Peptides against a protein of PDB entry 6UG1. Designs and how they scored, part 2

Target 1, 304 residues: chain A of PDB entry 6UG1
Amino acid sequence: SNEERKRRKYFHMLYLVCLMVHGFIRNEWINSKRLSRKLSNLVPEKVFELLHPQKDEELPLRSTRKLLDGLKKCMELWQKHWKITKKYDNVGLYMRTWKEIEMSANNKRKFKTLKRSDFLRAVSKGHGDPDISVQGFVAMLRACNVNARLIMSCQPPDFTNMKIDTSLNGNNAYKDMVKYPIFWCEVWDKFSKKWITVDPVNLKTIEQVRLHSKLAPKGVACCERNMLRYVIAYDRKYGCRDVTRRYAQWMNSKVRKRRITKDDFGEKWFRKVITALHHRKRTKIDDYEDQYFFQRDESEGIPD
Target 2, 301 residues: chain A of PDB entry 6UG1 as posed
Amino acid sequence: SNEERKRRKYFHMLYLVCLMVHGFIRNEWINSKRLSRKLSNLVPEKVFELLHPQKDEELPLRSTRKLLDGLKKCMELWQKHWKITKKYDNEGLYMRTWKEIEMSANNKRKFKTLKRSDFLRAVSKGHGDPDISVQGFVAMLRACNVNARLIMSCQPPDFTNMKIDTSLNAYKDMVKYPIFWCEVWDKFSKKWITVDPVNLKTIEQVRLHSKLAPKGVACCERNMLRYVIAYDRKYGCRDVTRRYAQWMNSKVRKRRITKDDFGEKWFRKVITALHHRKRTKIDDYEDQYFFRRDESEGIPD

## One batch from the design tools (peptide; made by RFdiffusion4, then SolubleMPNN)

Design b2_p18_7_s1
Fold by OpenDDE base, seed 2:
Structure b2_p18_7_s1 (fold): chain B 304 residues (1-304), chain A 18 residues (1-18)
Amino acid sequence: as target 1 above (304 residues)
Amino acid sequence: KLKKIIDYLNKKFKASLE
């Protein structure tokens, strides 16, 4: 019905706000001064120097290469620190079906909310789910004065799916679900004026995204619980930015149709949500990023 | 700001069930 379509749209909007607030809160927690002091000690001086290379005036690419090597070594150090990777409880923050939402509304399952103290202990010990691990990695880079962002791929239920029964097949569902991350890192390269993408936990990859990312879900089974629609960046200064354009090859043709921002009302609403979570002034880094997104929109073109 | 957005969504959600 038209009513069920409206209901699903509004529930999607509410769920999206809750996810974006969760990302914001986790971004505050990883700014803990106590955690920062502990995590900085994991990074040797030689690795710290690679994270902060001098500008090579002859070839700025040499400075970027040093930064990339430093990030690789940080990823290796993080793997040594992380002792226990817990499985997600149920589907974690991956996308739920409408049936799962309806069933969960009837079942008052008290989701045990992880407290800030428990999170900080989990990161410090290296014991937790992959999301906690990625968040801890961002905290370690921030402890080394690296301009690292927490990235969250928000997975609200698909309001464009009007099917009642979307029963997902059981056993292979977890492996396919976790094939691609929900959380990752971006690091600002001051030499190339670009964001470097870092997945320290899942794919264990570092990339300089041009047209497509390895972190973008591919294949039907992986996309059932991980649909790239809302990739939100949280910086150390409590900036909040939509960076979906970086990771979406087909933003205009495919991704936009699955977003609340497909219409003017949704665009204006989503902009208000971003503005409510964005707690810093604009910087030259935002100008370079917006220029990159503009060039990516022009290069994709308007879908026929 | 966020509270106002949540309150607006809750109001609209309620009005879509009525």
Scores: peptide ipSAE 0.024, ipTM 0.635, DockQ to the pose 0.053
Fold by OpenDDE base, seed 3:
Structure b2_p18_7_s1 (fold): chain B 304 residues (1-304), chain A 18 residues (1-18)
Amino acid sequence: as target 1 above (304 residues)
Amino acid sequence: KLKKIIDYLNKKFKASLE
């Protein structure tokens, strides 16, 4: 019905705000001074120097290579620190079906809300789910004075899916779900004037995204619980930016149709949510990023 | 309705940053 379509759109909007708020709160928690002091001790001086290379004026690419090597070594150090990777409870922050949402409304399942103290302890001990691990990795890079962002792929229920029964076949569903991350890291490369993508936990990859990312879900089964629609970046200064354009190959033709921003009302609403979560002044880094997004929009072309 | 939720969340966010 038209009413059910309106209900699903409204619920998607509410759920998206709750996810974006969750990302903001986690981004605040990883700025903990106590955690920062503890995590900085995991990074030896030689690795710190690679994270902060001198500007090579002859060949800026040499400086970028040192930074990439430093980030690789940080991923290796992080794997040594992280002792226990817990499975997600149910689906974690991956996308729920409409049926699962309707069934969950009746079950007062006490979601054990992880307190700030418990989160800081989990990161400090190296015990937790993959999302906590990625968030801790961002905290470690920030402790080393690296301009690292927490990236969150927000997975609200698909308001464009009007099917009632998406019975996900059980055992393969979890493997397909966790094949691609929900949280990752971006690091500012001051030499190339670009964000470097880092997945320290799931795919264990470092990439300089040009047209597509390895972190973008591929295949029907993986997209059932992980649809690339809202990739939100949270920086150390409480900046909040939509960076979906970086990871979406087909932003205009495919991704936009699955977003609330497909219409002017949704665009204005989503801009208000971003503005509400963005607590810093604009910087030259934002100008370089917006220029990159503009070039990506021009290169994709107008959808037929 | 949605404006009120955003405004409420904004108030909670301002209060969590203070």
Scores: peptide ipSAE 0.021, ipTM 0.614, DockQ to the pose 0.085
Fold by OpenDDE base, seed 5:
Structure b2_p18_7_s1 (fold): chain B 304 residues (1-304), chain A 18 residues (1-18)
Amino acid sequence: as target 1 above (304 residues)
Amino acid sequence: KLKKIIDYLNKKFKASLE
C-alpha cells in the first residue's frame, strides 16, 4: 500500500539517524585519552617516523610512499595486538530484512548495549568483534597524531523493497554478509591531497580510491545485508561527512535510487542530519574532498 | 538539532501506523 511505503520510508529514516548517532558515539569513545596513551605504545618510533614523513619537495610521491609503508606496518602491528575476533551477535550492524524488524518488535529481548568502559577494555585487550577492532585501529592512528577518520557504511532497512516476506536464504549467509566491512578507516595524505582508504581487519588492504573501491560490496548475496548507500566519515575533531561518492562507482545511476536523498525532501532532511552531527568548521581538506566528489559526479554523468 | 529531528521522525512514524 501507499501507507506501507510511507511507513518503511520513515522507519528507514529513523533507523539511519540511530546508526549515524552510533557512529558518532563510537568516534567520541575512540578519542579517549586513556586509550590513546595505551595504543601509542604499540607503534615503535621507526613506524611513527614513516607516518610523519618530511615533505619531499622534488617528488611528493616519495612522502606518500613512506606514509603508505607506515600504514602497512600499523596494520601488521594491529593484527599482533588483536587476539580474539568475535563473531557478530546475529547480524551486528548489517542490514536487517523487514520481516526480521517486525519479528524483533514482537520480541521483548533485552539487547545488551556495550558500555564505553567495556568498549575501551575490549580495544585495550584486543578482544572483540570486527567493528570494535576497526574502531580501535582508528584510535591507534589518532594516538600517533595521524588524521584518521572512522568510516561507517550505514545499513538501514531497504525502504525501496516493498516485498512482504524478505526472508533471506540461511546457507552461507554469514560468510557472504561479513565478506565486506561495515567499518573502515581513512587517512589524510597531506602530500597528494587525498584520503587513503584502510581496511585493517576484513580485507586487510590499503587503497588510493580513484574510480572504485575493493570495499564496495559485489554480488547479490553480499549486497543482501550490505548495500553501499550511506558511507559516513567521522574525524578526530567531530566532523561528519557523507563520503559515499568515493566508494560508489554508480552513485547517480544506482546508489541514489536506494537513498533517502533521491528526492528534494530527503536530501534536505539528510543534510540536516549531517549538519547536526558535524561539530567542526570547514577546512581546506573538505575543499579538496568536495572537488574530488565534483569531478567524480561529472565523470559518471547523469543517467539517461 | 538532532533531538528535534528524532522527535519529528517519531511523530511522523507514529502517524504512519495510525
Scores: peptide ipSAE 0.024, ipTM 0.634, DockQ to the pose 0.071
Fold by OpenDDE base, seed 1:
Structure b2_p18_7_s1 (fold): chain B 304 residues (1-304), chain A 18 residues (1-18)
Amino acid sequence: as target 1 above (304 residues)
Amino acid sequence: KLKKIIDYLNKKFKASLE
């Protein structure tokens, strides 16, 4: 019905806000001074120097190469620190079906919310789910004075799916679900004026995204619980930005149709949510990023 | 602060269903 379509749209919007708020809270927790002091000790001086290369005036690319090597070594150090990767409880922050939502509304299951103290202990010991691990990696880079931001791919239920039963088939569902991350890192390269993508936990990759990312879900089974729609960046100064354009090859043709921002009401609403979570002034880094997004929109073209 | 944002958004959602 038209009523069920409206209900699903509003539930999607509410769920999206809850996810974006979760990302904001985790970004605050990883700014812990106590955690920062502990995690800085994991990074040797030689690796710290690679993270902070001098500008090569002859070839700025040499400075970017040093930064990339420093980030690779930080990823290796993080793997040594992280002792236990726990499975997600149920589907974690991956996308739920409408049936799972309806069933969960009837079951008043007390979700055990992880407390800040328990999170800081988990990161400090290297014991937790992949999301906690990525968040801890961002905290380690921030402890080394790197301009690292937490990235979250928000997975609200698909309001464009009007099917009643969306039962997902059994055994490989978890492997397909976790094939691509929900959380990752971006690092600002001051030499190339670009964000570097870092997945320290899942794909264990460093990427300079041009047209497409390795972190973008591919294949039907992976996209059932991980649809690239809302990639939100949280920086160390409590900035909040939509960076979906970086990771979406087909933003205008495919991704936009699955977003609340497909219509003017949804766009204005989503802009208000971003503005409410954005707690810093604009910087030249935001100008370079917006210019890159503009060039990516022009290069995609208007879908026929 | 966050509760107020959630409450404000929920209030706006209710008002858009009426």
Scores: peptide ipSAE 0.025, ipTM 0.643, DockQ to the pose 0.051

## One batch from the design tools (peptide; made by RFdiffusion4, then SolubleMPNN)

Design b2_p26_4_s1
Fold by OpenDDE base, seed 1:
Structure b2_p26_4_s1 (fold): chain B 304 residues (1-304), chain A 26 residues (1-26)
Amino acid sequence: as target 1 above (304 residues)
Amino acid sequence: EEFLKKLEKYLKELLEEFKKYLEEEK
């Protein structure tokens, strides 16, 4: 019905806002000075120097290579720090079906909300789910004065799915769900004027995204609980930006159709949400990023 | 705390704007 379509659109928007606020709160928690002091001690001086290379005037690429090597070593150090990766409770922040949402609304399950103190302890001990691990990795890089962003792929329920029964066939193993991350890191490369993508936990990859990312879910089974639609970046200065364009190969042809921003109302609404979560002034880094997104839009073209 | 209260207020306002939009689409 038209009413069910409206209801699903509403619930999608509400859920998206809750996810974006969650990302904002986690981004604040990882700015903890107490945590920063502890995590900086995990990074030896030699790795710190690689994270802060001098500008090579002859070949700026050498400076980028040092930064990449520093980030690789930080990823290795983080793996040594992280002792226990817990499984997600149920599906974590992966996408729920409409049926699962309806069943959950009827069940007043007291979601055990992780407190700030428990989060900081979990990161400090190296015990937690993959999301906590990624968030802790971003905190470690920030503790080393690296301009690292927390990236969140927001997974609201699919309002474009109008099927009554959206039950996933029971065989969607936890393995297929967690094949691609929900949280990752971006690091600003001041030499190339680009964001470097870092997945320290799931795929354990560092990439300089050009046309596509390895972190973008591929295949039907993986896309059932992880659809690339809303990739939100949270920086150390409480900036909030939509960076979906970086990770979406087919933003205009495929991704846009599954976003609330497919219509003018949804675009205006989503901009208001981003603006509410964005607590810093615009910088030259934002200008370079917007220029990159523009070039990506031009290169994709208009879908036929 | 103050930020979270401001955010909650803003989110409520956004949700009310959206409810109005859904009502106008009737």
Scores: peptide ipSAE 0.076, ipTM 0.727, DockQ to the pose 0.841
Fold by OpenDDE base, seed 2:
Structure b2_p26_4_s1 (fold): chain B 304 residues (1-304), chain A 26 residues (1-26)
Amino acid sequence: as target 1 above (304 residues)
Amino acid sequence: EEFLKKLEKYLKELLEEFKKYLEEEK
């Protein structure tokens, strides 16, 4: 019905806000000074120097290569620190079906909300789920004075799915769900004027995204619980930015149709949500990023 | 429009609660 379509759209919007606020809260928690002091001790001086290379005036690419090497070594150090990767409880922050949502509303399952103290302890001990691990990695880079963002791929239920039964066929193994991350890191490269993508936990990869990312879900089974729609970046100064354009190869043709921003109402609404979560002034880094997104939009073209 | 205003109000309230939470943790 038209009513059910509206209900699913509104529930999607509410769920998206809750996810984006969750990302904001986790981004604040990883700014803990106490955590920063502990995590800075994991990074040797020689690795710190690689994270902060001098500008090579002859070949700026050499400075980028040093930064990339520093980030690689930080991923290796982080793997040594991280002792226990817990499985997600249920589906974690991956996408739920409408049926799962309806069933969960009937079951007053007390979601054990992880407290800030428990989170900080988990990161400090190296014990937790992959999301906590990624968030801790971002905290470690920030402790080394690296301009690292927490990235969250928000997975609200698909409001474009109007099927009555939205149950996933039981064969969607946990393995297919976790094939691609929900959280990752971006690091500002001041030399190339670009964000470097870092997945320290899942794919254990560093990439400089040009046209597509390795972190973008591929294949039907993986996309059932992980649809690239809302990739939100949270920086160390409480900036909040939509960076979906970086990771979406087909933003205009495919991704936009699955977003609330497909219509003017949804676009205005989503802009208000971003503005509400954005607690810093605009910087030149934002200008370079917006220019990159513009170039990517022009290069994709308008789908015929 | 009314739903947008309600969501904006809810977002403001949520952000104020979050600000209070940040002030209490200082």
Scores: peptide ipSAE 0.026, ipTM 0.585, DockQ to the pose 0.039
Fold by OpenDDE base, seed 4:
Structure b2_p26_4_s1 (fold): chain B 304 residues (1-304), chain A 26 residues (1-26)
Amino acid sequence: as target 1 above (304 residues)
Amino acid sequence: EEFLKKLEKYLKELLEEFKKYLEEEK
């Protein structure tokens, strides 16, 4: 019905806002000075120097290579720090079906909200789910004065799915779900004027995304709970940016159709949400990023 | 804390505006 379509659209928007606020709160928590002091001690001076290479005026790529090597070593150090990776409770922040949402609304289950103190302790001990681990990795890089962003792939329920029963049955459902991350890191490369993508936990990969990312979910089973639609970047200065264009190969043809921003109302609404979460002035880094997104939009073209 | 309260208030207002919009589209 038209009413159910409106209801699903509303619930999608509400859920998206809650997810984006969650990302914002976690981004604040990882800026903890106490955590920063503790995590900086995990990074040896030699690795710190690789994270802060001198600009090679002859070949800026050499400086980028040092940064990439530093980031690789930071991932290795982080793996050594992280002792216990907890399984997600149910599906974590992966996409729920409409049926699961309805069932959850009926179940007054006390959602144990992780407190800031518990989060900081979890990161400090290296005990937590993959999301906490990624968030802690971003905190470690920020502790080393690296311009690292927390990236969140927001997974609101699919308002374009009008099926009543969307039960996801399968023995490998959890493995397929966690095959791709929903949280990762981006690091600003001041030499190439690009964001470097870092997944320290799931795929353990570093990418300089041009057209495609390894972090973009592929295959039906993986996309059931991880649909690339809203990739939000939270920086150390409380900037909030939609970076979906980086990770979406087919933004215009496929991804946009699954976003609230497919219509003018949804675009305006989503911009209001981003603006509410964006607490810094525009920088030259944002200009370079917007230029990159523009070029990526032009190169994709208009969907047939 | 105060900032998060302000943000929560603003987000509630945005959701109410959207709820009204969905009701007017009836």
Scores: peptide ipSAE 0.078, ipTM 0.721, DockQ to the pose 0.793
Fold by OpenDDE base, seed 5:
Structure b2_p26_4_s1 (fold): chain B 304 residues (1-304), chain A 26 residues (1-26)
Amino acid sequence: as target 1 above (304 residues)
Amino acid sequence: EEFLKKLEKYLKELLEEFKKYLEEEK
């Protein structure tokens, strides 16, 4: 019905806001001074020096290579720190079906909200789900004075899916769900003027995204609970930016159709949400990033 | 705490604005 379409659109927007606020709160928690002091001790001086290379005036790429090597070593150090990777409770922050939402509305299940203290303890001990692990990795890089962003791929229910039954059947559902991350890291490369993508936990990869990312979900089964639509970046200064364009190869042709920003109202609304979560002044880094996004939009073209 | 309360208020207002929009699209 038209009413069900409106209900799903509304619920998608409500859920998206809740996810974006969750990312903001986690980004604040990882800025903990107490946590920072503990995590800085995980990084040896030699690795710290690689994270802060001198500018090579002859070949700036050499400086980028040092930074990449430093980030690789940080991932290795993080794997040594992280002792227990817990499975998600149910589907975690992966996409729920409409049926699962309806069933959950009937179940007054007290969601055990993780407290700040519990989160900080989990990160400090190296015990938690993959999302906590990624968030802790971002905290470690920030403790080393690296300009690291927390990235969140927000997974609100698909308002474009008008099927009544959206049940996901299959024994491999969890494996397919967790194949791609929901949270990852970006690091600013001051030499190349680009963000470096780092997945320290799931794919254990570092990439300089040009046209496509390894972190973008591929295949029907993986996309059922992880649909790339809203990739939000939270920086150390409480900036909030939509970085979906980096990770979407087909932003205009495919991704936009599944976003609330497909229409003018949704674009204006989403901009208001981003603005509400963005608590810093614009910087030259934002200018370079916006220029990159513009070039990516031009290069994709308008879908015929 | 105050920021989160202000944010929650603002987000509620945005959701109410959106409810009105969905009602006007009738």
Scores: peptide ipSAE 0.073, ipTM 0.717, DockQ to the pose 0.887

